# Ledger of designs, part 186: peptides against a protein of PDB entry 6D0Y

Target 1, 225 residues: chain A of PDB entry 6D0Y
Amino acid sequence: ETEDHLESLICKVGEKSACSLESNLEGLAGVLEADLPNYKSKILRLLCTVARLLPEKLTIYTTLVGLLNARNYNFGGEFVEAMIRQLKESLKANNYNEAVYLVRFLSDLVNCHVIAAPSMVAMFENFVSVTQEEDVPQVRRDWYVYAFLSSLPWVGKELYEKKDAEMDRIFANTESYLKRRQKTHVPMLQVWTADKPHPQEEYLDCLWAQIQKLKKDRWQERHIL

## One batch from the design tools (peptide; made by RFdiffusion4, then SolubleMPNN)

Design b2_p27_2_s1 (from b2_p27_2, 10 letters changed)
Fold by OpenDDE base, seed 1:
Structure b2_p27_2_s1 (fold): chain B 225 residues (1-225), chain A 27 residues (1-27)
Amino acid sequence: as target 1 above (225 residues)
Amino acid sequence: SELERLEKALKDESAIKDLERIAKEYE
């Protein structure tokens, strides 16, 4: 395979085909695995790029990574590392929308058996623990809570199935924080933008309510949050 | 400015340290 061909294959996966998506993903995973000796860096970069820039294909690429991880565990690790680095870079660049999306992507990797559920729970514990930090602005606390809550539609079911007690503790801590935090009254549902480094306070409360409902509905989505 | 202070606060990504741990588990 040529580099250009690999790019085409990766970018176009999930598009119209005579074969099932699952079959195509399995096939692509095989192709990529075979080409890792020659094009590992390129493939890694491509996967990271499409993971970041094609949110509409989130589940496609998490699945692909899951399949590839099963074939080459080391490469899966390198991919996760790359995504973590990208998350850090996004935060440093104040690209908070991308950062949240990356957390969602990583969350869905739990469903694809790339990241273990306990590890993701631990990550979210760390996120929510930010609410207990001293001498930090509320915006920091709010953002990490937002990142946590905003990711639950993608992984909440899995985490509660495997770590319900731990998740309940996280929820309790979240609820406690939301009750005691300072609140302002603004339109409830707003689109987070890069120029707004923190979610609107009422939006966070609204999101909490939506997540509570989602949890009550056993994580069956009825609408896009 | 207030925005700069907020941005600086969010740049402290210490809370994602567990992600690094996750990545190291592949080693």
Scores: peptide ipSAE 0.035, ipTM 0.624, DockQ to the pose 0.021; fails the geometry check
Fold by OpenDDE base, seed 5:
Structure b2_p27_2_s1 (fold): chain B 225 residues (1-225), chain A 27 residues (1-27)
Amino acid sequence: as target 1 above (225 residues)
Amino acid sequence: SELERLEKALKDESAIKDLERIAKEYE
């Protein structure tokens, strides 16, 4: 494939096709694998870009990366590293919506066998541990809890299957924090943006309730959270 | 400002230190 054509293939995957999505993804993974010797950097950049900019295709691209990782393990690692760098950059740039999305993306990579469950658990342990930090704004504590909870729909099932004890501890710590944190009233329609990095009072509590229900339902999502 | 202080606080990457480990332990 030509370099220009690779962009088209990657960007359009998951669109209308006579074949199944699974088949298309397998096919694309094969194409990309074959082109890695010549276009590795380009493919990496493209995948990182679509992963960030096309959130509606999150599961498509995580699956694609999973398939590609199975074919080329080293490339999978490079992709994860790139995404981690992007997450750090997003935080530095105060792009908190992008940052939380990247956490979700990384979370779903666990399902795709790109990231090990224990590693993700460790990340979430670190996130929730922020609630215990001293002399920090509550917005920091809230954001990391938010990032954790908002990612569980994508990875909670897998993490509990493999690390139930650790997850229970994280949940207990989260619950404890939510009970003791200061609640502030802000507009209900507030969107977490760079200029408003603190979630509204009800949001985290509502999100927690939804996640608790999801957990109770054995992580079978029956409605959009 | 309050916003600047909040932004600075959120930029602290200490909570995501394990990300590097994630990159090394991928499946």
Scores: peptide ipSAE 0.035, ipTM 0.617, DockQ to the pose 0.021; fails the geometry check
Fold by OpenDDE base, seed 4:
Structure b2_p27_2_s1 (fold): chain B 225 residues (1-225), chain A 27 residues (1-27)
Amino acid sequence: as target 1 above (225 residues)
Amino acid sequence: SELERLEKALKDESAIKDLERIAKEYE
């Protein structure tokens, strides 16, 4: 395969095809695996790029990475490292929308057996521990809680299946923080919904309620959060 | 502005240290 062809294959995966998505992903994983000896760096860059720039294909590319990881474990590791670097860069560049998306992406990689559940739990423990930091702006605390909660639709089920006690502790800490935080501190985290009893609602409280409902429903989503 | 406060507050990414640990698991 040529580099240009690889780019095309990676960018277009998940599009309309005569075959199932699963079949296409498996096929692509095989192609990419075969080309790793010659094009590892290019493939890595391409996957990182599409993972970052095509959020609509999140589950497609996490699945693809999962398949590749199963075929070439070292490559999976290199990909995770690259994504972590990108997350750090996003934070440094104040690109927090990208940052939270990358957290979601990494979260879904747990489902794809690329990242271990305990590792993700540890990361979320660190996120929620920010709420306990002293002399920091509330917006910092809020963002990390947001990053945690907003990622749970992608990984909550797996984490509770594997680490229910630890997750309960994280939830308890999150709940405690949400109860004691100043709700009017960050206007950017307020949402206006005309179809709800409270048109102006603090987003974290809303998100928390949604996540609690999701948890109660055993992490079976019935609507897009 | 609120955006400026957010940018300043989140500049310290120390809370993602465990991501580095995750990365090390693949080394």
Scores: peptide ipSAE 0.032, ipTM 0.624, DockQ to the pose 0.021; fails the geometry check
Fold by OpenDDE base, seed 2:
Order: sequence, then structure tokens, then C-alpha cells
Structure b2_p27_2_s1 (fold): chain B 225 residues (1-225), chain A 27 residues (1-27)
Amino acid sequence: as target 1 above (225 residues)
Amino acid sequence: SELERLEKALKDESAIKDLERIAKEYE
């Protein structure tokens, strides 16, 4: 495959086809694997780009990466590393919506067996531990809680299945923080949710309630958060 | 502004260090 053709294949995967999505993804994974020796860097960049810029295809590309990771574990690692770097860059660039999405993407990679559940739990433990930081603005604490909660629709089920005790601890810490935090910082959170279709007066509390409901419903999502 | 405050407050992304650990598991 040529580089241009690879771009087309990657960008258009998931579009209407006579074949099943699963078969198309498997086929594409095979094509990409075969071309890794010659086009690894290009493929890596393309996948990172579509993963970042096409949120509507999140599960398509996480699945694709999962298939590729199964075929080439090293490439999977390089992809994860690249996405982590992108997450850091997003934060540095103050692209917080992108950052949250990237955390969601990484979260869904757990479902695709690219990232181990315990590792993701550890990450979320670290996120929630920010609530215990001293001499930091509440907005920092709020954002990491937001990032954590916002990602649970994509990975909560898997994490509870694998690490229920640890997740319960994280939830307890989150709940404790939400109860004690000041509500006067709500306007700052609006920066993150300005484009949401259903603006909340206190988004974190509302999100928490939604996640609690989702958890109660055994992580079966009934609506898009 | 709220955006400026957020920008300043969230500049330190040290809390995502575990992501780096995740990546290292592939090595």
C-alpha cells in the first residue's frame, strides 16, 4: 500500500460497506501490519491523528488499535506512548476538552486489551489523588475529578470487574472531595462544558450523580453523557 | 478570566505520570 492509500483506508474505515465492520477492521489491521516495516511512522501518525480528531469514531479506532496491538505489541506500545504525549501536549496547550477526550480514548483502549485495567486504575488513582494536593487551586482538583468521571462510561465496567476494591476506594475519595469542595468554583468548570448540549449549574455534581446511576445500572449506558 | 485561571491552574500535568508507566509496560 502507498502512503496515500493508507491514509484513505484509515480515515474511511467504518463507513458503509457490504462487509461487517469487524471484518473491515480485521482486514485493515492486516494491511497496516504488513506495511509497518515500511510505513510505521506514517501509520502511527495517521492513527494518532484520527484518534484525536475524529471522536465520533472513537470505538472504531480503539478497536483497530486493539487488533493491531494483538498483531504487533510493540506498535501498540508506541501508539499508547504517542497518545500519552498528545495528552500532555493538550494539557500544556490548554485544550482541556481534547485532553478529556484523550483520556476517554485511552480508557476505551482498556476494553480493547491495549492497556491493562490495573494500569488504568493506577492512573485514575493518581487523578483523584490530586484532590489531596495542598496549596493548589480547586479548579485543578475539579478537572482531574472531571477527567476521571468523564471517562468511566468507557471503562468503568471493566475496571470494576478487575479492580473493584480499588475502584471503590477511588469512588469514596471522589465522593468525599465532592462533598467538601466549594461550589463557588462552578464558573471555572463552565469553561470545560460550554459546548455541552445540556449545561449544568454544577456540572461536577451532576456528572457524579450520572456516574453513580451508571454504576448502579451495572455500567449499561442509557444515554450519552 | 475563568479561562486564564484554569490555564494557569492546570498547567502542571504531573498527575498523568501513571500514563507514562502504562507506556513503559510495553517495553
Scores: peptide ipSAE 0.033, ipTM 0.623, DockQ to the pose 0.021; fails the geometry check

Design b2_p27_2_s3 (from b2_p27_2, 11 letters changed)
Fold by OpenDDE base, seed 2:
Structure b2_p27_2_s3 (fold): chain B 225 residues (1-225), chain A 27 residues (1-27)
Amino acid sequence: as target 1 above (225 residues)
Amino acid sequence: SELERLKKALSVEEAIEELEKIAKEHE
């Protein structure tokens, strides 16, 4: 495959085809694996780019990465590292929409056996531990709780299956924080934007309620969060 | 501005360190 053709293949994966999506992904994974010796950097960059810019194809690309990781563990690791670097940069740049999406993407990589469940739990423990920090703005505490809760639709089932006790602890800490945090009671209809680096009070409480319902429903999503 | 200060306060190094561990210990 040529370098230009690789871009086309990666960008168009998941589009209508005579073959199943699974078959197409396996085929693409094979093509990409074969081209890694010559185009590793290019492939890595392309995958990172589409992962970031095409949120509607999140599960497609996480699955693809999962397949690649199974074929080439080192490449899978390099991809995860690249995505983490991007997450760092997003946070530094105060791009919180991208940051939370990247957390979701990483979360779904757990389902694809690219990231270990215990590692993701540890990350979420760190996120929720921010609620215990002193002398920091509540907005900081709120955002990391939001990042955690907002990612659970993608990985909550897997994490509870493997780390139920730890997850329960995180939930308890989250609930405790939500109860004791200051309430500003801003309308929940306000959208998270760059001008609002923290979730609104009612939105966060609403999200918590939705996640509680999702948990109760054994992580079978019946509504759009 | 207050908004800028709030934005800067959202970053955490500890969480990032954990993410780095995740990268090294992926499946």
Scores: peptide ipSAE 0.025, ipTM 0.588, DockQ to the pose 0.021; fails the geometry check
Fold by OpenDDE base, seed 3:
Structure b2_p27_2_s3 (fold): chain B 225 residues (1-225), chain A 27 residues (1-27)
Amino acid sequence: as target 1 above (225 residues)
Amino acid sequence: SELERLKKALSVEEAIEELEKIAKEHE
């Protein structure tokens, strides 16, 4: 395949087709695997790009990466590393919307057997541990709690199935923080801008309540606002 | 090994530090 053709294939996967999505993804994974010897770097860049820029296709691309990881484990690792670098860069660029999405993307990679559950738990432990830091702005604490909670719809079930004790500890720490944090009253409809890189209090509390309900429902699919 | 590599990658310590800096600017 040519580089241009690879780009087209990757960008258009999941669109209307006579074949099932699963079949198309398997086919694409095979094509990409075959082209890795010649186009590894390009394929890696393309996958990172679509992962970041096409959030509506999150599960499509996590699944694709999962299939590729099964075919070429080293490539899967390189992809994860690239996405982590992107997360760091997003934060440095004050792009919190992208950052939280990347955390969610990484979370769903656990379901696709690309990232191990213990590794994701460790990441979330690090996030929530920020709430225990002294002399740190609350906006920082709030964001990492938000990043954690907002990702649980994608990975909460898997993490509780494998690391329930650790997850309960994280939840306890989160709850403790939410109870003791200072209340900031920002309009619910206010757009999250660079000047306010933290979720509104009302939204964070609402999200916590929704996640608690989701947990009680054993992570059964429900509407998340 | 692989788990350790992933743990290191997912630690995001540098990202945490950067966010703290940004948060202070927006405080």
Scores: peptide ipSAE 0.024, ipTM 0.583, DockQ to the pose 0.016
Fold by OpenDDE base, seed 4:
Structure b2_p27_2_s3 (fold): chain B 225 residues (1-225), chain A 27 residues (1-27)
Amino acid sequence: as target 1 above (225 residues)
Amino acid sequence: SELERLKKALSVEEAIEELEKIAKEHE
């Protein structure tokens, strides 16, 4: 495959085809694996790019990476490392929209067997530990809690299945923080109305309540958020 | 307020979208 062709294949995956998406992804994973000896760096860059810039295809690319990781674990590791670097860069640049998306992407990679559950738990432990930092803005604490909680729809089930005790500790710490943090009711953060769950609550409180409900429902979802 | 501005800068729109998705799932 030429580099241009690889780009086309990667960027267009998931588009209408005579074959199933699963078949197309498996096929593409095979093509990419075969080309890794010659185009590893290019493929890595392409995958990182589409993973970052095409959020509408999150599950497509996490699945693709999962398939590729199953074929080449080393490449999967390199991809994860690249994504983590990107996450760090996004955080440093205060690009929190990209950062939170990357956390969700990484979270879904757990489901795709690219990232081990304990590793993701450790990441979330680090996030929630920010709530214990002194002399930092609450918005920082809130964001990391948000990043954690908002990623749980993608990975909460898997993490509780494998690391329930650790997750319970993280939840306890999160709950403790949410109880002691300053609560504000800014209109733009008031997601809920009178006809919605938890009306007139702050977004983190609402999110917490929803996640608690999701947990209570054993993380059963009909679709990925 | 400064807090409001900071929250807005920290992906408020995305937070809203995610909450809406979660809420819809639990309706």
Scores: peptide ipSAE 0.020, ipTM 0.433, DockQ to the pose 0.023
Fold by OpenDDE base, seed 5:
Structure b2_p27_2_s3 (fold): chain B 225 residues (1-225), chain A 27 residues (1-27)
Amino acid sequence: as target 1 above (225 residues)
Amino acid sequence: SELERLKKALSVEEAIEELEKIAKEHE
């Protein structure tokens, strides 16, 4: 395969085809695996790029990475490392929309057996622990809670199945924080952006309520949040 | 500005140390 051809294959996966999505993903994983000896760096960069730029295909690319991880464990690790680096860069650049999306992407990688559930729980414990930091802006606390809650639709079921006690603790801490935090009401919903890093107070409470409902419904999603 | 102050605070990466651990454990 040529580099240009690989780009086309990766970018177009999940599009209309005579074959099933599952079949296409397996096929692509096989192609990519075979080309890793010659194009590992290129494939890695491409996957990171599409993961960031095509959020509508989140589950497609997490699944693809899962398949690749199963075929080449080392490559899976390199991919996770690259995504973490990107998350760090996004935070440094104050690209909060990208950052939260990357957290969601990493969360869904748990379902694809790329990241272990206990590790993800530990990550979320760290996120929620930010609420206990002293002498920091509330916006920081709010963002990490938002990052946690907004990722649960993708991974909450798996984490509760594997680490229910730990998750309950995280939820309790989250609830406690939400009750004690200062609320500044804004009439319109605001999306996190580089220029608007502070979420709407009502939105965070609303998100919490939605997540509680999802939990009650045993994480059977009717709508993606 | 207040916004810059907030952005700086949010950019602190202490809470994502576990992510780095995840990557290291996988490799």
Scores: peptide ipSAE 0.032, ipTM 0.576, DockQ to the pose 0.021; fails the geometry check

Design b2_p27_2_s4 (from b2_p27_2, 11 letters changed)
Fold by OpenDDE base, seed 4:
Structure b2_p27_2_s4 (fold): chain B 225 residues (1-225), chain A 27 residues (1-27)
Amino acid sequence: as target 1 above (225 residues)
Amino acid sequence: SELERLEKALKDDSAIKKLEEIAKKYE
């Protein structure tokens, strides 16, 4: 395969086809695996790029990475590391929209058997532990809680199935923080809706309520967050 | 592991300055 062809294949995966998406992804994973000896760096860069720039294809690319990881475990690891580095860079660059998306992406990689549940739990423990940091702005604490909570729709079920006790501790810490944090009413942190089930309120409180409901419903989503 | 190290690095204070700027904007 040529580099250009690989790019085309990666970018176009998930498009309408006579074959099932799963079949196409499996096929692509096979192609990529075969080309890793010659184009590993290129493939890695491409996957990182599309993972970041095509959020509408999140589950497609997490699945693809999962399939590829099953074929080449080392590559999967390199991909995860690259994504985590990118997450850190996004945070440093104050690109919080990208950052939270990357957390969601990583979260879904747990479902794709690329990231182990304990590792994701550890990451979330680290996130929520920020709430205990002293001499930091609340927005930092809030963001990490937000990143955690907003990712649970993608991974909460798996994490509670595998690490329920640890997740309960994280939830308890989160709840404690949310109760004691200062409520803000800045526009970007407000949910301006009267629609049920959530009235107009501070965003994190709203998100927390949504996640609690999701948890209560055994992580079976009834509404898209 | 490298993964764990990178995860822990996310708690770095390198982003605090920018976050503080955001916070100050709404004070």
Scores: peptide ipSAE 0.023, ipTM 0.576, DockQ to the pose 0.015
Fold by OpenDDE base, seed 2:
Parts: C-alpha cells; structure tokens; sequence
Structure b2_p27_2_s4 (fold): chain B 225 residues (1-225), chain A 27 residues (1-27)
C-alpha cells in the first residue's frame, strides 16, 4: 500500500460496502498492521487526525484502533499517547469541545480493550477530585465534572461492570458537588432545546439527570447528546 | 466572561496527570 492509498482507506472506512463493517475493519486493521514497519508514523498521524476530526465515526475508529491494538500493542500504546497529548494540547489551546470529545474517544477505547477500565476510572477520579480543589474558579470544577459525565454514555457500562464500587464513589462525590455548587446558569452551562418542552436548565444539572437515568436504564444508550 | 474564566482555570491543568500516567503504561 502507498501512503496515499492508506489515507484513502482510513478516511473511507465505514462507508457503504458490500461487506460488513466488521469485515472491513478487520481487513483494514490487517492492511495497516502489515504496513506499520514502513509507514507507522504516517498511519499514526492519520488515525489521530480522523479520530479528532470525524466525531461521527467515533466508534468506527475506536474499533479500528482496538483491532489494530490487538495485533500490535506497541502501536496501540503510541496511539493512546498521541491522543492524550492532543487532549493536553486542546486544553492548553482552550478548545474545550475538542477536549471533551477526546475524553469520550478515550472512554470508548476502554470498550475496545485499548485502555484498561481501572485506568479510566483513575482518570475520572482525578477529574472529579478537581471539585475538591480550593481557591479555583467553579467553572474549572464544573468543566471536569462535565467531561466526566459527558463521557459516561460511552464507557459507564464497562466501568460499572468492573469497578462498581469506585464508580459509586465518584458518583457520590459528583452528586455532592452538584448539590453544593452555585448555580449561575450561564449560557455555556445552559441547555435550552425547543424540540422538547422543558424549562431552561443549568447544563450540569440536566446532564446529571440524564446520566442518572442512563445508569438506571443499565446504560442502554439513548440520544442524550 | 465565563469563557475567559474557564480559559484561565484550565490552561495549566494538573488534572491531566492521570492521563499522563496512562500514557506511561505504553512506553
């Protein structure tokens, strides 16, 4: 495969085909694995790029990375490192939407056996621990709670299956924080949807309610985002 | 603005340390 062809294959995966998506992903993983000795850096960059820029294909690319990671653990690790670096860069660049998405992407990598559940739990513990920081703006606390809650639709089921006690603790801490924090109802933390009749609500409270419902529904995903 | 406050609050984030620890597992 040429570099240009690899780009095409990676970008077009998931498009309509005579073959199943699973078959196509497995095939692509095999092709990419075979080309890693010659094009590792290129493939890594391409995967990172499409992972970031094509959020509609999140599960496609997490699955692809999962398949590739199963074939080449080292590459999988390098990919995770790259995504983590990108998350850090997004935060530094004040691209909080991208940052949240990247957390979601990393979360779904847990389902694909690329990231261990305990590691993700530890990350979320760290996020929620920000709520305990002193002398920091509430918006900082709010954002990390938001990042945590926003990612649960992708990984909550897996984390509760493997780390239920730890997750319950995180939830308890989150709930406690949400109860005691000041509700400012600023636009960036507001939800207002004309499609469904509901009063304007602070986004974190709304999201919390949605996540609680999702948890109650055994993490069977509904369109909440 | 709230966005400006968020920007200031999140620029130098220590909460990413756990992510770094995850990354180290793959080194």
Amino acid sequence: as target 1 above (225 residues)
Amino acid sequence: SELERLEKALKDDSAIKKLEEIAKKYE
Scores: peptide ipSAE 0.025, ipTM 0.610, DockQ to the pose 0.021; fails the geometry check
Fold by OpenDDE base, seed 3:
Structure b2_p27_2_s4 (fold): chain B 225 residues (1-225), chain A 27 residues (1-27)
Amino acid sequence: as target 1 above (225 residues)
Amino acid sequence: SELERLEKALKDDSAIKKLEEIAKKYE
């Protein structure tokens, strides 16, 4: 396969086909695996790019990466590292919308057996621990809580099945922070939020309530958060 | 592991100064 052809295959996966999506993804995974000896770096860059630029295909590409990881564990690891580096770069560039999406993408990789549940829990523990930092703006604390909460629809079920005690501790710390934080910083949320779900309420409080309900419903999602 | 190091490093991002500037702009 040529590099241009690989790009086309990766970008078009999930489009209308006579075959099932699962079959197409398995086929593509096989093609990509075969080309790794010659095009590993290119394939890695392509996958990172589509993962970032095509949020509507999140589950398609996480599944694809899951299939590739099963075939080549080292490549899966390199992909995860690349995505985490991108997340860090997005934060440094103040691209918080991209950053939160990347956290969601990484979260769904847990479901695809690319990232272990304990690793994701550790990441979320690090996020929530930001709420305990001193001499930092509240917007920083709020964003990491937002990134955590907004990712739970994708991974909350899996994490509670495997790490319920640790998740409960994270939830307790989150709740404690939300109770003591200032509520007058709504304008600062405009830095990384496009739409507020409930204009009459503070955004993080609304999100917390929604996640609590989702948890109570055993992570059966009824609406897009 | 590298993954663990990267996860830890996310807490130490260098965007605090910029966040403060943005916060002042919107307040």
Scores: peptide ipSAE 0.023, ipTM 0.564, DockQ to the pose 0.015
Fold by OpenDDE base, seed 5:
Structure b2_p27_2_s4 (fold): chain B 225 residues (1-225), chain A 27 residues (1-27)
Amino acid sequence: as target 1 above (225 residues)
Amino acid sequence: SELERLEKALKDDSAIKKLEEIAKKYE
């Protein structure tokens, strides 16, 4: 395969075809694996790029990475490292929308057996622990709670199946924080609705309610959040 | 502004240390 051809294959995966998506992903994983000796760096960069720039294909690319990780564990690790570096860079650059998406992406990688459930739990414990930091702006605490809750639709089921006690503790800490926090209505955490009586709502409380319902429904999604 | 406050609060982020640990396990 040529470098340009690999780019085309990676970018176009998930488009309509005569074959199933699953078959196409398996096929692409095989092609990419075979080309890793010659194009590892390019493939890594391409996957990181599409993962960031095509959020509508989140599950497609997490699945693809999962398949690649199963074939080449070292490559999977390098990909995770690259994504974490990107998350760090996004935070440094104040690209918080990208950052939260990357957390969500990493969360879904747990379902794809790229990241271990205990590791993700530890990450979320660290996020929620920010709520206990002293002498920091509430907006910092809110963002990490937001990042955590926003990711649960993608990984909550798996984490509760594997680490229910730890997740319960995280939830308890989150709930406690949400009850005691001041409602400042930070713009990025606001939801504007068409409803006249309630034109705006605090998003964290809304998100928490949605996640509680999702948890109650045993993490079976009835709608896309 | 609230956005500026967020930017200041998150620039020096210690909470990403756990992410770094996750990355290190693959090295």
Scores: peptide ipSAE 0.022, ipTM 0.586, DockQ to the pose 0.020; fails the geometry check

